# Peptides against a protein of PDB entry 6RGO, part 32

Target 1, 392 residues: chain A of PDB entry 6RGO
Amino acid sequence: MALKLLGFNQDATCFSVISSNKGVTIYNCDPFGKCFELEKSTSNDEELDFLVEMLFSTSLIAVVDKTIGASKRKKLKIVNTKRKATICELTFPHEIMDVIMNRKIICVVLKSDQIFVYDISCMKLLRTIDVRGEKLKSTSKFRNSEAVGDIGVRVSLSTDNNSILCYSSYSKSDKENAPLNDIVVFDALKCIQINVLPAVHQSNIVCIACSPDGMLMATASEKGTIIRVFKTIDTENDEPILVNEFRRGSRPSRISEMKFNHDNTLLACVGESDTIHIFALPVTTTEADANEDDTLQQSSHSLSSSINGLQYISKGLANRFGKIIVSKIPTQSQQRHVAYIKIPENAKYRIGFPKDTTNTIHICGEDGNYLVYSIPRNEVGPCTLVKSNTFD

## One batch from the design tools (peptide; aimed at target 1 N80 I87 C88 M123)

Design b2_p8_7 (made by RFdiffusion4)
Pose (drawn by RFdiffusion4):
Structure b2_p8_7 (pose): chain A 327 residues (1-135, 151-284, 335-392), chain P 8 residues (1-8)
Amino acid sequence: MALKLLGFNQDATCFSVISSNKGVTIYNCDPFGKCFELEKSTSNDEELDFLVEMLFSTSLIAVVDKTIGASKRKKLKIVNTKRKATICELTFPHEIMDVIMNRKIICVVLKSDQIFVYDISCMKLLRTIDVRGEKIGVRVSLSTDNNSILCYSSYSKSDKENAPLNDIVVFDALKCIQINVLPAVHQSNIVCIACSPDGMLMATASEKGTIIRVFKTIDTENDEPILVNEFRRGSRPSRISEMKFNHDNTLLACVGESDTIHIFALPVTQRHVAYIKIPENAKYRIGFPKDTTNTIHICGEDGNYLVYSIPRNEVGPCTLVKSNTFD
Amino acid sequence: SLFEQLEE
């Protein structure tokens, strides 16, 4: 089958790719190279490694499952790339759905909507967050820098009226203090959530409305959450998979089950800005590094890696700059 | 710590 299940780095330095053949490879961007290659851990052809989230450019990797079910739901391994050795092997009562890391805090998301928060220096569990214990699946996002700030979707106070709903809660994972609770920002479920690297901004994606809403995160007034801007969906409602924020928080990237990738600018310092054509029934992931604000890195399941430029003052499409092919 | 074990 195709080389599916791409994962993207925080610092846009490299990306995680599960080669359907054997193990998982991690490439670099500049210069492009085979950075890390995981050996054979397989027994059938279509069984897939699912979840890999990494540090910035380091040797520290978070790896989850290999087998379809032998050791998948209840595993987390911490591996050094230069020596290929497992350090800590944590076990969890449910199936892992997503893992997000930063320099200070490690988050593990379970299928039962439990979020385990760890101080990464000693792996002490800071707090267990019973989201489904209070009231598709929960989508969680996190800031990259320090003062790492956690964002998760929570159910509303209409659990008696109907089973599924989605509001937003802002949480400071550094001090384990809940900062702001946002109301039902959508009339539908939440598909994907992106938080700014500095933790000041947040994006929301709806399945039915397909309109991205941006709210201030922490400095927002206590009385009411502050809405920043909205973005035109285009000609057709489409499911969104992954969104990213620029380092200066002037740009927002959006990707999904669509022909095009949309680029939204920010009025921090309107409907559409930059659009990147994309093959229809293939899936891609997004990133952009810290070095410049004009370059956008693109990861594709077709086997191609592309680097596009952004037009500052033109509403035109992006210009391709650099490309390379996968394995 | 986790980082001391990683450096080794």

Design b2_p8_7_s1 (made by RFdiffusion4, then SolubleMPNN; from b2_p8_7, 3 letters changed)
Fold by OpenDDE base, seed 5:
Structure b2_p8_7_s1 (fold): chain B 392 residues (1-392), chain A 8 residues (1-8)
Amino acid sequence: as target 1 above (392 residues)
Amino acid sequence: SLFDKLKE
């Protein structure tokens, strides 16, 4: 049976899948089991396609049926899972590409490169962001909607109440073919632009992850070889702060998802490769707690991994075209993964970090495996499988 | 609201 993964919720307590026979199914992670099903409304052998965004473990989900015809693809349903009832339905002018939410807001991304920001408490529209807005003045040429495949506006939202929205935008250039390689940081509650990170990659951004607190973002381009981590709000001399540059691999491979753990110490990535990569972020130890005098002589051989403080090379190199390009960290200073998980080749996986166990990762596959791994703390190596379950 | 009751 063909399974299609939709993903984990914000805290990895649940995941959603499309089963060809059943429709949308939501599983609880612990105790493992099916907690909700949305039955297939159609007898046709059409390939099922849905967007499902969960609000943590609550009875609130947002659903878009993409299976049948252009009309349903423009409809957002807010569903109560306990009552199996639609409580709100919104219709958009264009196809819904993505839906993301937290406890405060819902963001709806359209094929028109518009982001609709709603207050989740009343479904009031707070803002429409037009990511094309500056370009529409110069070129009325809609890129023929068929040939623009997987390249659209990407979004990520902080899972906290601060509701920091990161989205990909078009670089300021008079060129008809400007890439989606800028990032805008937006306060989704106040509807204020906080920051703009210009040209964070050379090609279109295809994956963005915001940290749970909204203080960090990770970005990957179509190449998927390098992941960059930036501060979202903080700037240095009005320039973007590049925290880390990670090398996933030497060969191009699409990254489908990235996630931070809940304490911003780890970044995981998954995609079309046989490997989930986990990277360590530098913990800024605030020196504040140095005063407790407790003389316990535990001769812990602190392997002083001289993490040579990678000087923030914030120096935007203006290229020959006057564009600020985020300086590439030299290939020798590009960090590798600290941990990894091998997955079946060509199996699509999704990742989630549980809130209470920052060194644990949840993964699920279109192969019907739900797996829990422990991440090694003090060594570079494979993750250890702790728990496995199967679903259909 | 109805939505607040679903978030609790």
Scores: peptide ipSAE 0.035, ipTM 0.776, DockQ to the pose 0.335
OpenDDE base, seeds 1, 2, 3, 4: peptide ipSAE 0.030, 0.033, 0.031, 0.033; ipTM 0.762, 0.770, 0.764, 0.771

Design b2_p8_7_s2 (made by RFdiffusion4, then SolubleMPNN; from b2_p8_7 with Q5K)
Fold by OpenDDE base, seed 3:
Structure b2_p8_7_s2 (fold): chain B 392 residues (1-392), chain A 8 residues (1-8)
Amino acid sequence: as target 1 above (392 residues)
Amino acid sequence: SLFEKLEE
C-alpha cells in the first residue's frame, strides 16, 4: 500500500501516516502500536493528501483534508481522537499549506504567504502575518500566482511555552524575483517581531527548525548543501548570531526536515538523500556552576576551529545596510556530521527526538519502517539500530 | 476551552 509520512509529534512519542486504504493513522512509539485512525471520507481511489499535526501525546489533532476540492483544502478541523469528533472547524480564504502547534499556539500557513496565529485554548486569532504584504511595500510587482512552484513560506515553532515562531520572508532587494531568504523571528504569544535575519542563504529557504526552547534556529536553502544555525535573540554580549555552519554534502539535495534534540546538543536533517545527518552543537556552558572541583581532565579536543574568519566589517557601515549576518565563512570552517543513518534510496523519512533520551533518534519511512537509533557520543560514525518495527 | 472539550 502507498504510505505517506506526516511526521512525528513534538516529543517523538507518536507519528502519523496516510494509508491509501485506511486514511490517517497515528502510531504510538513505545509501546509500539496503532493508537488512532481517521477513516477517509471518500470511497474513491483518489490519492489521499492530508495535513495532520498532533499536540504531543494528547487527544488533540489538527487535520486538513487536501484530497478533493479546493474548498476542503481551506478547512482546518480540530479533532478529539478519543471521541473521533470534530470539536472546531475553521475556513481560510486560501489553501492551507502547513499547520504547526504547541501547547499555546496554532499557526496556519496559507498559499497566499499568510500566517494565521491562534491561541489554541480558545481558537482566538492573535495575528495575521502577511509575508507578501511586507514585500509589496518594497516591490510593486505581484508574482503571478501561476508560477508559484513549490516555493512558499516555511515556518517552525518552538515546542515550549515561549512559542518562538521562525518564518521565511522575502528579501527587500529591488529584484522582481526576490528570494524567500530572510528569516523573521516572532514571539507568537506577545505578537512581537523579535529579530530579522536578512539573506541567510543566497536562494530560497526550504527548511527551518526552531529549537525546543526557541533559542536556536537552523536553516537550509533549496541547495541543501549548507545548514546554518543562528541564535534567535540578539544577546547583549557581542556574540555572533551565526553560531554554526554545517556541510551536509557537496551535491545539491533537498532537505525536507530538520530537528534539534531537547537539550540543543544535536541537529538532525533528512531529505531526498540516502543519509540522515546528525551534527553536534557547541554546548553553551553557562559560566555559573564552574565552582565544583571535579578535576576530570577529559581532554575534549575541542575542535576549536577558531571562528577567527568572521571579519567584523567595521561598525561604520552597519547603520545603513542591515546587519550582514552571513559573512562568507571560509568553506574550510564548515563542520561535517558527527553521526549518520543510511536510509533506503527514494524512501521519504521523517525524524524525531524523544525527550527522555538525548542520544536517541526516532525515524520512520514511507517503506513502513519505524526505527530507533542510538547516536554515538565520543566518535564520528554510524548510529546503532536499537529497535525496529513495521507498520502498514 | 478546547482543552475542556478534550477531557469531556
Scores: peptide ipSAE 0.138, ipTM 0.883, DockQ to the pose 0.822
OpenDDE base, seeds 1, 2, 4, 5: peptide ipSAE 0.050, 0.048, 0.041, 0.044; ipTM 0.834, 0.833, 0.811, 0.820; seed 5 fails the geometry check

Design b2_p8_7_s3 (made by RFdiffusion4, then SolubleMPNN; from b2_p8_7 with Q5L E8K)
Fold by OpenDDE base, seed 2:
Structure b2_p8_7_s3 (fold): chain B 392 residues (1-392), chain A 8 residues (1-8)
Amino acid sequence: as target 1 above (392 residues)
Amino acid sequence: SLFELLEK
């Protein structure tokens, strides 16, 4: 059967898949098994397409039927899986491109480059963000730049209650084809813009990940060769703080998903390549006062020595030539992966980090494999397969 | 309320 992956929930306790014959199926990761099914609403041989976002291990899902010919592409359904009941149905003026949520907020991304921000508790609209309208206020020319294919506004939301929304925005450049290479950081609860990171890549941003706590974001462009990690809120001299620059590879390859683990120590990426890459983030040891003498010399010292090469070159020369501020990291300071997983060629995979095990990653493939890997801590190398299950 | 769905 053709499987299409929808992905993991926020804590990687469940994942969702589309089966051509069954419709949407949600699997529980541990114990492994089917926990919910949405029956195929159409008898037609049309390729099923859905958005399904699950709220953690709860009975709440957001569903969009994106199947071709269905007038349902503009409809968001909020469903209680335990009651098998639609709680809320919203109709949008444009096709829904993405839906993200946490315990406080639902964000709905439209093909119009609009983001609708809702209070999940009552489905009250808090804000409509018009990413095109923000561009048009900066650039007087109404070009209906038809979003050329797959390039649209990308979003990521913190999984915590702070509800930090990161989204891609159009550069303020007077160019008619301004790329989606700015990032806006938005407090989705207060409906306040917190930060703007201009020109974080040379081309359109195609993947964004927000950390669970909303303090970090990772970005990747269409090239997918470099991943950049920024602070979301903190600035240095009103400039964005680049924490890390990771090299995924030398060859261009689209990154489809990135995720932080729950303690912000790891960043994973997956996409069109045969390899899931896992990068280590420097643990910001808050200098808690060194006064308590407790002798537990846990061997955490060895990984810190390799990370000391990140010279904060905060040289604020915004040179006039629209050169990306971020390109000042010497190519030599680009960190490589600390761990990797080989995946089948042409199989789409999705990734998730479980909350309770910071060195474990869950992956699932359109090949019908659900795999749990252990991430090595002390060496650069392959992840170790811990558990495998199959689904159909 | 939608809140009744969050307590699992």
Scores: peptide ipSAE 0.042, ipTM 0.816, DockQ to the pose 0.335
OpenDDE base, seeds 1, 3, 4, 5: peptide ipSAE 0.040, 0.043, 0.041, 0.038; ipTM 0.809, 0.816, 0.805, 0.796; seed 3 fails the geometry check

Design b2_p8_8 (made by RFdiffusion4)
Pose (drawn by RFdiffusion4):
Structure b2_p8_8 (pose): chain A 327 residues (1-135, 151-284, 335-392), chain P 8 residues (1-8)
Amino acid sequence: MALKLLGFNQDATCFSVISSNKGVTIYNCDPFGKCFELEKSTSNDEELDFLVEMLFSTSLIAVVDKTIGASKRKKLKIVNTKRKATICELTFPHEIMDVIMNRKIICVVLKSDQIFVYDISCMKLLRTIDVRGEKIGVRVSLSTDNNSILCYSSYSKSDKENAPLNDIVVFDALKCIQINVLPAVHQSNIVCIACSPDGMLMATASEKGTIIRVFKTIDTENDEPILVNEFRRGSRPSRISEMKFNHDNTLLACVGESDTIHIFALPVTQRHVAYIKIPENAKYRIGFPKDTTNTIHICGEDGNYLVYSIPRNEVGPCTLVKSNTFD
Amino acid sequence: YDLTDYLN
């Protein structure tokens, strides 16, 4: 089958790719190279490694499952790339759905909507967050820098009226203090959530409305959350998979089950800005590094890696600059 | 556990 299940780094330095053949490879961007290659840990052809989230450019990797079911739901391994050794092997009562890391805080998301927060220096569990214990699946996002700030979708106070709903809660994982609770920002479920690297901004994606809404995160008034802007969906409602924020928080990237990738600019310093054509029934992931604000890195399941440029003052499409092919 | 060396 195709080389599916791409994962993208925080710092846009490298990306994680599960080669359907054997193990998982991690490439670099500049210069492009085979950065890390995981050995054989397979027994059938279509069984897939699912979840890999990494540090910036380091040797520290978070790896989850290999087998379809033998040791998948209840595993987390911490591996150094230079020596291929497992350090800490944590076990969890449910199936892992997502893992997000930063320099200070490691988050582990379970299928039962439990979020485990760890101080990464000693792996002490800071707090267990019973989201489904209070009231598709929960989508969680996190800031990259320090003062790492956690964002998760929570159910509303209409659990009696119906089973599924999605509001937003802002949480400071550094001090384990809930900062702001946002109301039902959508009339539908929440598909994907993106938080700014500095933790000041947040994006929301709806399945039915397909309109991205941006709210201030922490400095927002206590009385009411502050809405920043909205972005035109285009000609057709489409499911969104992954969104990213620029380092200066002037740009927002959007990707999904669509022909095109949309680029949204920010009035921090309207409907559409830059659009990147994309093959129809193939899936891609997004990133952009810290070095420049004009370059956008693209990861594709077709086997191609592309670097596009952004037009500052033109509403035109992006210009391709650099490309390379996968393995 | 101690992972301070991997954070540098």

Design b2_p8_8_s1 (made by RFdiffusion4, then SolubleMPNN; from b2_p8_8, 5 letters changed)
Fold by OpenDDE base, seed 3:
Structure b2_p8_8_s1 (fold): chain B 392 residues (1-392), chain A 8 residues (1-8)
Amino acid sequence: as target 1 above (392 residues)
Amino acid sequence: VDLSELLK
């Protein structure tokens, strides 16, 4: 059967797929097995297309049926999986492009570049973010929505209760074709913009990941060669907002998904390439617990020297041009992966990090493979396969 | 709409 991957839930305890014959199926990861099925709405041999977002291991899913004509692509259903019942249905003015959620917030991204933010507990609208509205002061021309099919607003939401929303926004450049290369950081609970990261890439941002705690954000452009990691909040200590720059590869390749692990020590990426890349993040030791004595002084020396090259941007020009966050980072500061997984060519994969095992990654493929890998801690190399299952 | 039972 043709499978289409929808992805893992926030804690990688479940994943969802579209099966051409059945509709939506949700699998539990451990013990492995089917936990929910949603039948297709049509008897026709139409190619099934759905958005499905599952809230952790709960009985709540958000479903958008994209199979049938332009009217249903505007409908969000909230479904109770235990009752097999639609609890509520929301209709939007435009096609739904994405749905993300945590225990507090659900965000709905429209083809109009609008983000609708809801309180999930009651489905009350908290905010409508119009990502174009900030640009509308200069550009009267709606981009003909037909031609630029795959470039839209990208979003990521923290899995915690802080509900930090990161989204791509249009650069303030007077050019009619301004790229989606800014990032806005938004407190979705308070409905307050907390940061803006201008021009984080030269081209449109196509992938964003927020850390579980909302303190970090990763971005990739259409080139998919460089991944950048940023702090979401400006720290008082004038610390650089750009924490890491990772090189996925030398060849352009689309990144479809990125995820942090639950302790912010790892960032994984997957896409059109034959390789899942896993990067190590520097542990931000908050200096608070540094009182215990133990002597592991030695190995810290080597990493400090390479960061000092960023200091020489003279204080004088910073006042007139807004926060230039992306200086020319020397190509030497671009870290490689610490671990990798080889996947079949042309198979789409999704990734998830389980909560209880920070050195484990779950992956699933449109080839019908669910795989669990162990990530090496002390060496650069391949991940080790721990468990495999198949699904149809 | 009350979804509080599903958030547990």
Scores: peptide ipSAE 0.354, ipTM 0.940, DockQ to the pose 0.857
OpenDDE base, seeds 1, 2, 4, 5: peptide ipSAE 0.339, 0.345, 0.351, 0.290; ipTM 0.938, 0.939, 0.941, 0.927

Design b2_p8_8_s2 (made by RFdiffusion4, then SolubleMPNN; from b2_p8_8, 5 letters changed)
Fold by OpenDDE base, seed 3:
Structure b2_p8_8_s2 (fold): chain B 392 residues (1-392), chain A 8 residues (1-8)
Amino acid sequence: as target 1 above (392 residues)
Amino acid sequence: VDLSSLLE
C-alpha cells in the first residue's frame, strides 16, 4: 500500500497520512489508533495528492485535494471531523502550495508567491501578502520550466496566539533570478511586518521553522548543510539576531521539515538523509530577578565564550548596506547535533514534539512506522526508542 | 462562517 505522509499537528497528538486505497487518515498518537478518515472522491487508481492541516486535537481540518484537475488544487475545504462535514470552501486564483494554521490564523500559500492570511474564527481575509512585490511582476513569465516547481515561498507560523508568521522572500537584487534567501517576520494578527532578515543563505530557503512562542526562527537552504537560528525580533540590546549556526552534514541533502520543541531547548530536522538530527539551543535565561541567596556554584561552563568571534564589521559601512546579518561565521563555530535517530534509507519521515514531554520526539514514516523516541539530556548520542506502532 | 466552536 502506498502511504504519503502529511505530518503531525502542532502538539504531536495526531498525524495525517494519505492511503492510496482509502484517502486521508488521521491517527491519534496516544492511545494509538485511527481517529478520522476522509474517503477519496474518485474510484480511479490515480495517485492521491492532498494537503491536510489539523488544528491541534480539535475537530477542525483544512483540506486541499490536489489529485485531479487544476480547479481542485485551488480549493481549500474547512472540515469538521466529528460531523464529517465541509463547513466552508474557499477558491483561490492559483494552485494552493501550502496551508498552515494556529488557534487564530490560517495562512494559505499560492503558486503565485502570494500568502493569504485569514482570521480562523470567521474565515475573514486579514491580508494578502504579495512576496514578489510590484517590481518583480514582469519577470514571472520565464518560470515556465517544469523544474522550477520545487522553488516557492516557504512559511512557518508560531503555534501560540501571537501568530508570528515567518516567510521566505526574494532578495532586492535586480537579477532576473533573485533567490528566495530573505526572511520576513510578520505579525499575522496585527498585519504588521516586524523584521526583515536579508540574505540568510546564499541559495533559496527551502525550509523554515518558527518556535511555538514566535521568538526564534530556523532556516535551511537548498544545500541543507547549515541550519541557522535567528531571533525574530530585534532586542533593544545589541544582541546578535543570529543566535545559532548548526551543521547537519558536509554533503548536500534536502531538509523537508524542522521543528522546535515546546520550550525552545531543541531543534529537530528531517529530510532526504538517513538521519534525523536534534540540536540543543542555549537556554537564554531571561534574568528573572533571582533574589540573592543560594550559593550553589554549579560550574555550568557556559559555551557562551566562543560565539564572541563575530567580527563586528565596523559600524561605519553598515549604514548604507542593510544589516549584514550573516557575517562569515568561522566554520569552527558550527555546532553539531546533540542527538540523532537513524531512519530507513529512502523512507520519508515527519517529526513532532509533544507538549508535555520536552525530551520526547514523535516520528512517522511512509514505511508505516509511528515511533516515539527519548532524547538524551546529558550526552551526545542516539535517541532511545520508547514506543512503536504500525499503520496502513 | 463561525468556526469558534471548533477552536476549543
Scores: peptide ipSAE 0.318, ipTM 0.931, DockQ to the pose 0.853
OpenDDE base, seeds 1, 2, 4, 5: peptide ipSAE 0.306, 0.312, 0.310, 0.257; ipTM 0.930, 0.931, 0.931, 0.918

Design b2_p8_8_s3 (made by RFdiffusion4, then SolubleMPNN; from b2_p8_8, 5 letters changed)
Fold by OpenDDE base, seed 4:
Structure b2_p8_8_s3 (fold): chain B 392 residues (1-392), chain A 8 residues (1-8)
Amino acid sequence: as target 1 above (392 residues)
Amino acid sequence: VDLSSLLS
């Protein structure tokens, strides 16, 4: 049977799949088993296509049926899984491309490069973000959607209540074919733009992950060779802070998903490659607890070494070409994975980090495998399989 | 629409 993976929920307690025969099934991870089914509305042998976003372990799911005609692709259903009832239905002017949520916010991404931000508690529209901007509407012919594959606005939302929304935006280049290589950081609750990271990659951004707390963001381009991690809010001299640059590989390969673990110590990535890569992040020691007043009077030896005058390197005209964030990180400091999981070639996998076990990763495949791996802490190596289940 | 009861 053809399975399509929809992914894990925010805390990796559940995952959603499309089964060609059954429709949408939601599985609980522990104890492993089916917790919800949404039957297919049609008897036709049409390839099922759905968006399903589950809000943690709650009874709330957002559903978009993309199987049947252009009209349903514009409809978002909010469903109570316990009642098996649609609570509300929203209709959009364009096809829904993505839906993300947390306990405060639901964001709906349209094929028109619009992001609709709602208060989830009442489904009140807080903001419509037009990523193309009003002025570009006239010249942006809808890129004929047939040949332009999965190039669109990408979004990620913090799983906490701060509701930090990261989205890809078009660079300010006057070129008709401006890449989606800027990132906007947005407070989805206050509806305020917090930060803009210009030209974080040379090509379109195809994957974004926000950390659970919204303090970090990972980005990958179409090349998928380099993953960059930035601070979302903090800036240094009004410039974006690049925290990490990771090398996934030397060969181009699309990254489909990235996730931070709950404590921001690990970043996992999955995609078209036979390998899930897990990278270690530096633990941000909050300097706050260093107030232990250990008054060790180490003596003031005044080594006055006169570091002589390095000369005036002239203020050459830094031409206003859009500053690609040139990695200030030397190419030698590109960190590799600390752990990995081998997966079958051509099997699509999704990843999730459980909240309670920071060194555990959940993965599920279109091959019908749900797998739990332990991540090594002190050594670079393969993850250890801890639990396996199958689904149909 | 009130969804508050589903957010807990």
Scores: peptide ipSAE 0.381, ipTM 0.945, DockQ to the pose 0.857
OpenDDE base, seeds 1, 2, 3, 5: peptide ipSAE 0.374, 0.371, 0.370, 0.296; ipTM 0.943, 0.943, 0.942, 0.927

Design b2_p8_8_s4 (made by RFdiffusion4, then SolubleMPNN; from b2_p8_8, 5 letters changed; failed a check: a repeat of another design)
Amino acid sequence: VDLSELLS

## One batch from the design tools (peptide; aimed at target 1 T58 K355)

Design b2_p9_3_s1 (made by RFdiffusion4, then SolubleMPNN; its pose is not in this set)
Fold by OpenDDE base, seed 5:
Structure b2_p9_3_s1 (fold): chain B 392 residues (1-392), chain A 9 residues (1-9)
Amino acid sequence: as target 1 above (392 residues)
Amino acid sequence: EINSLLKEE
């Protein structure tokens, strides 16, 4: 049976899949099993396509039927899974490309490069962000929307109540073909722009991850060779703070998903490669002045490899066109993965970090595998498989 | 209804 992965929920307690025979199925991770099924409404041999966004383990889901015709692709349904009932329906002027939510906010991304921000509690529109309209203020010419295949506005939302929204925007340039390589940081509750990170990559941003607390964001371009991690809110001398630059690989490969763990100590990435990469983030030890004197001499030679987190102030190189491109961290200071998982070639996988176990990662594949891995703490190496289940 | 679902864990 052909499976299509939709992904994990915010805390990796559930994941959703499309089965060609059944429609949308939601699985609970622990205890493992089906918790919801949305049957296929049509007998047609058309390839099933859905957007499903879950709200943690709650009975609230957002659903978009993308299978057939332009009319369904413009409809967002809020569904109560316990009742199997649509409780709200919204219709948009354009096709829905993405839906993301937390306990406060739902964001709907359209093919028109618009982001509709709603208060989830009442489904009231708070803001329409027109990413293209911002570009039109800087560049007079409409790109025809037809040539924008996989290159649309990307979004990520913090899973907390602060509701920090990160989205890709068009770089300010007089060129008709400005890339989607700027990032805007937006307070979705207050509807205020907090920060703008200009030209974080040389090419379009194809993947964004916000940390659960909204304090960090990770970005990857179409090349997928370098991942950059930035502070979302904080700036240094009005410049973006680049916290980390990770090297996934030397060969170009699409990154489909990135996620932070709950405590911002790990960043995972997955995509078209045979490898899930897990990177360690520098723990900002707040030196709590724990002056407590307790003399216990245990001489454990912890090779504290002092990862001197050189605060690379990314001096933006102004090119001849006044574009600040985030300076590449020297290749010698590009960090590698600390852990990895090998996955089957050409298998699409999705990733999730459980809340309560910061050194555990959940993965699921279009091969019908749900796998739980333990991440090594003190060594660079493969993750250890802890639990496996299969689904159909 | 939405407000009741938002209170689920």
Scores: peptide ipSAE 0.507, ipTM 0.956, DockQ to the pose 0.611
OpenDDE base, seeds 1, 2, 3, 4: peptide ipSAE 0.250, 0.267, 0.245, 0.267; ipTM 0.911, 0.916, 0.906, 0.917

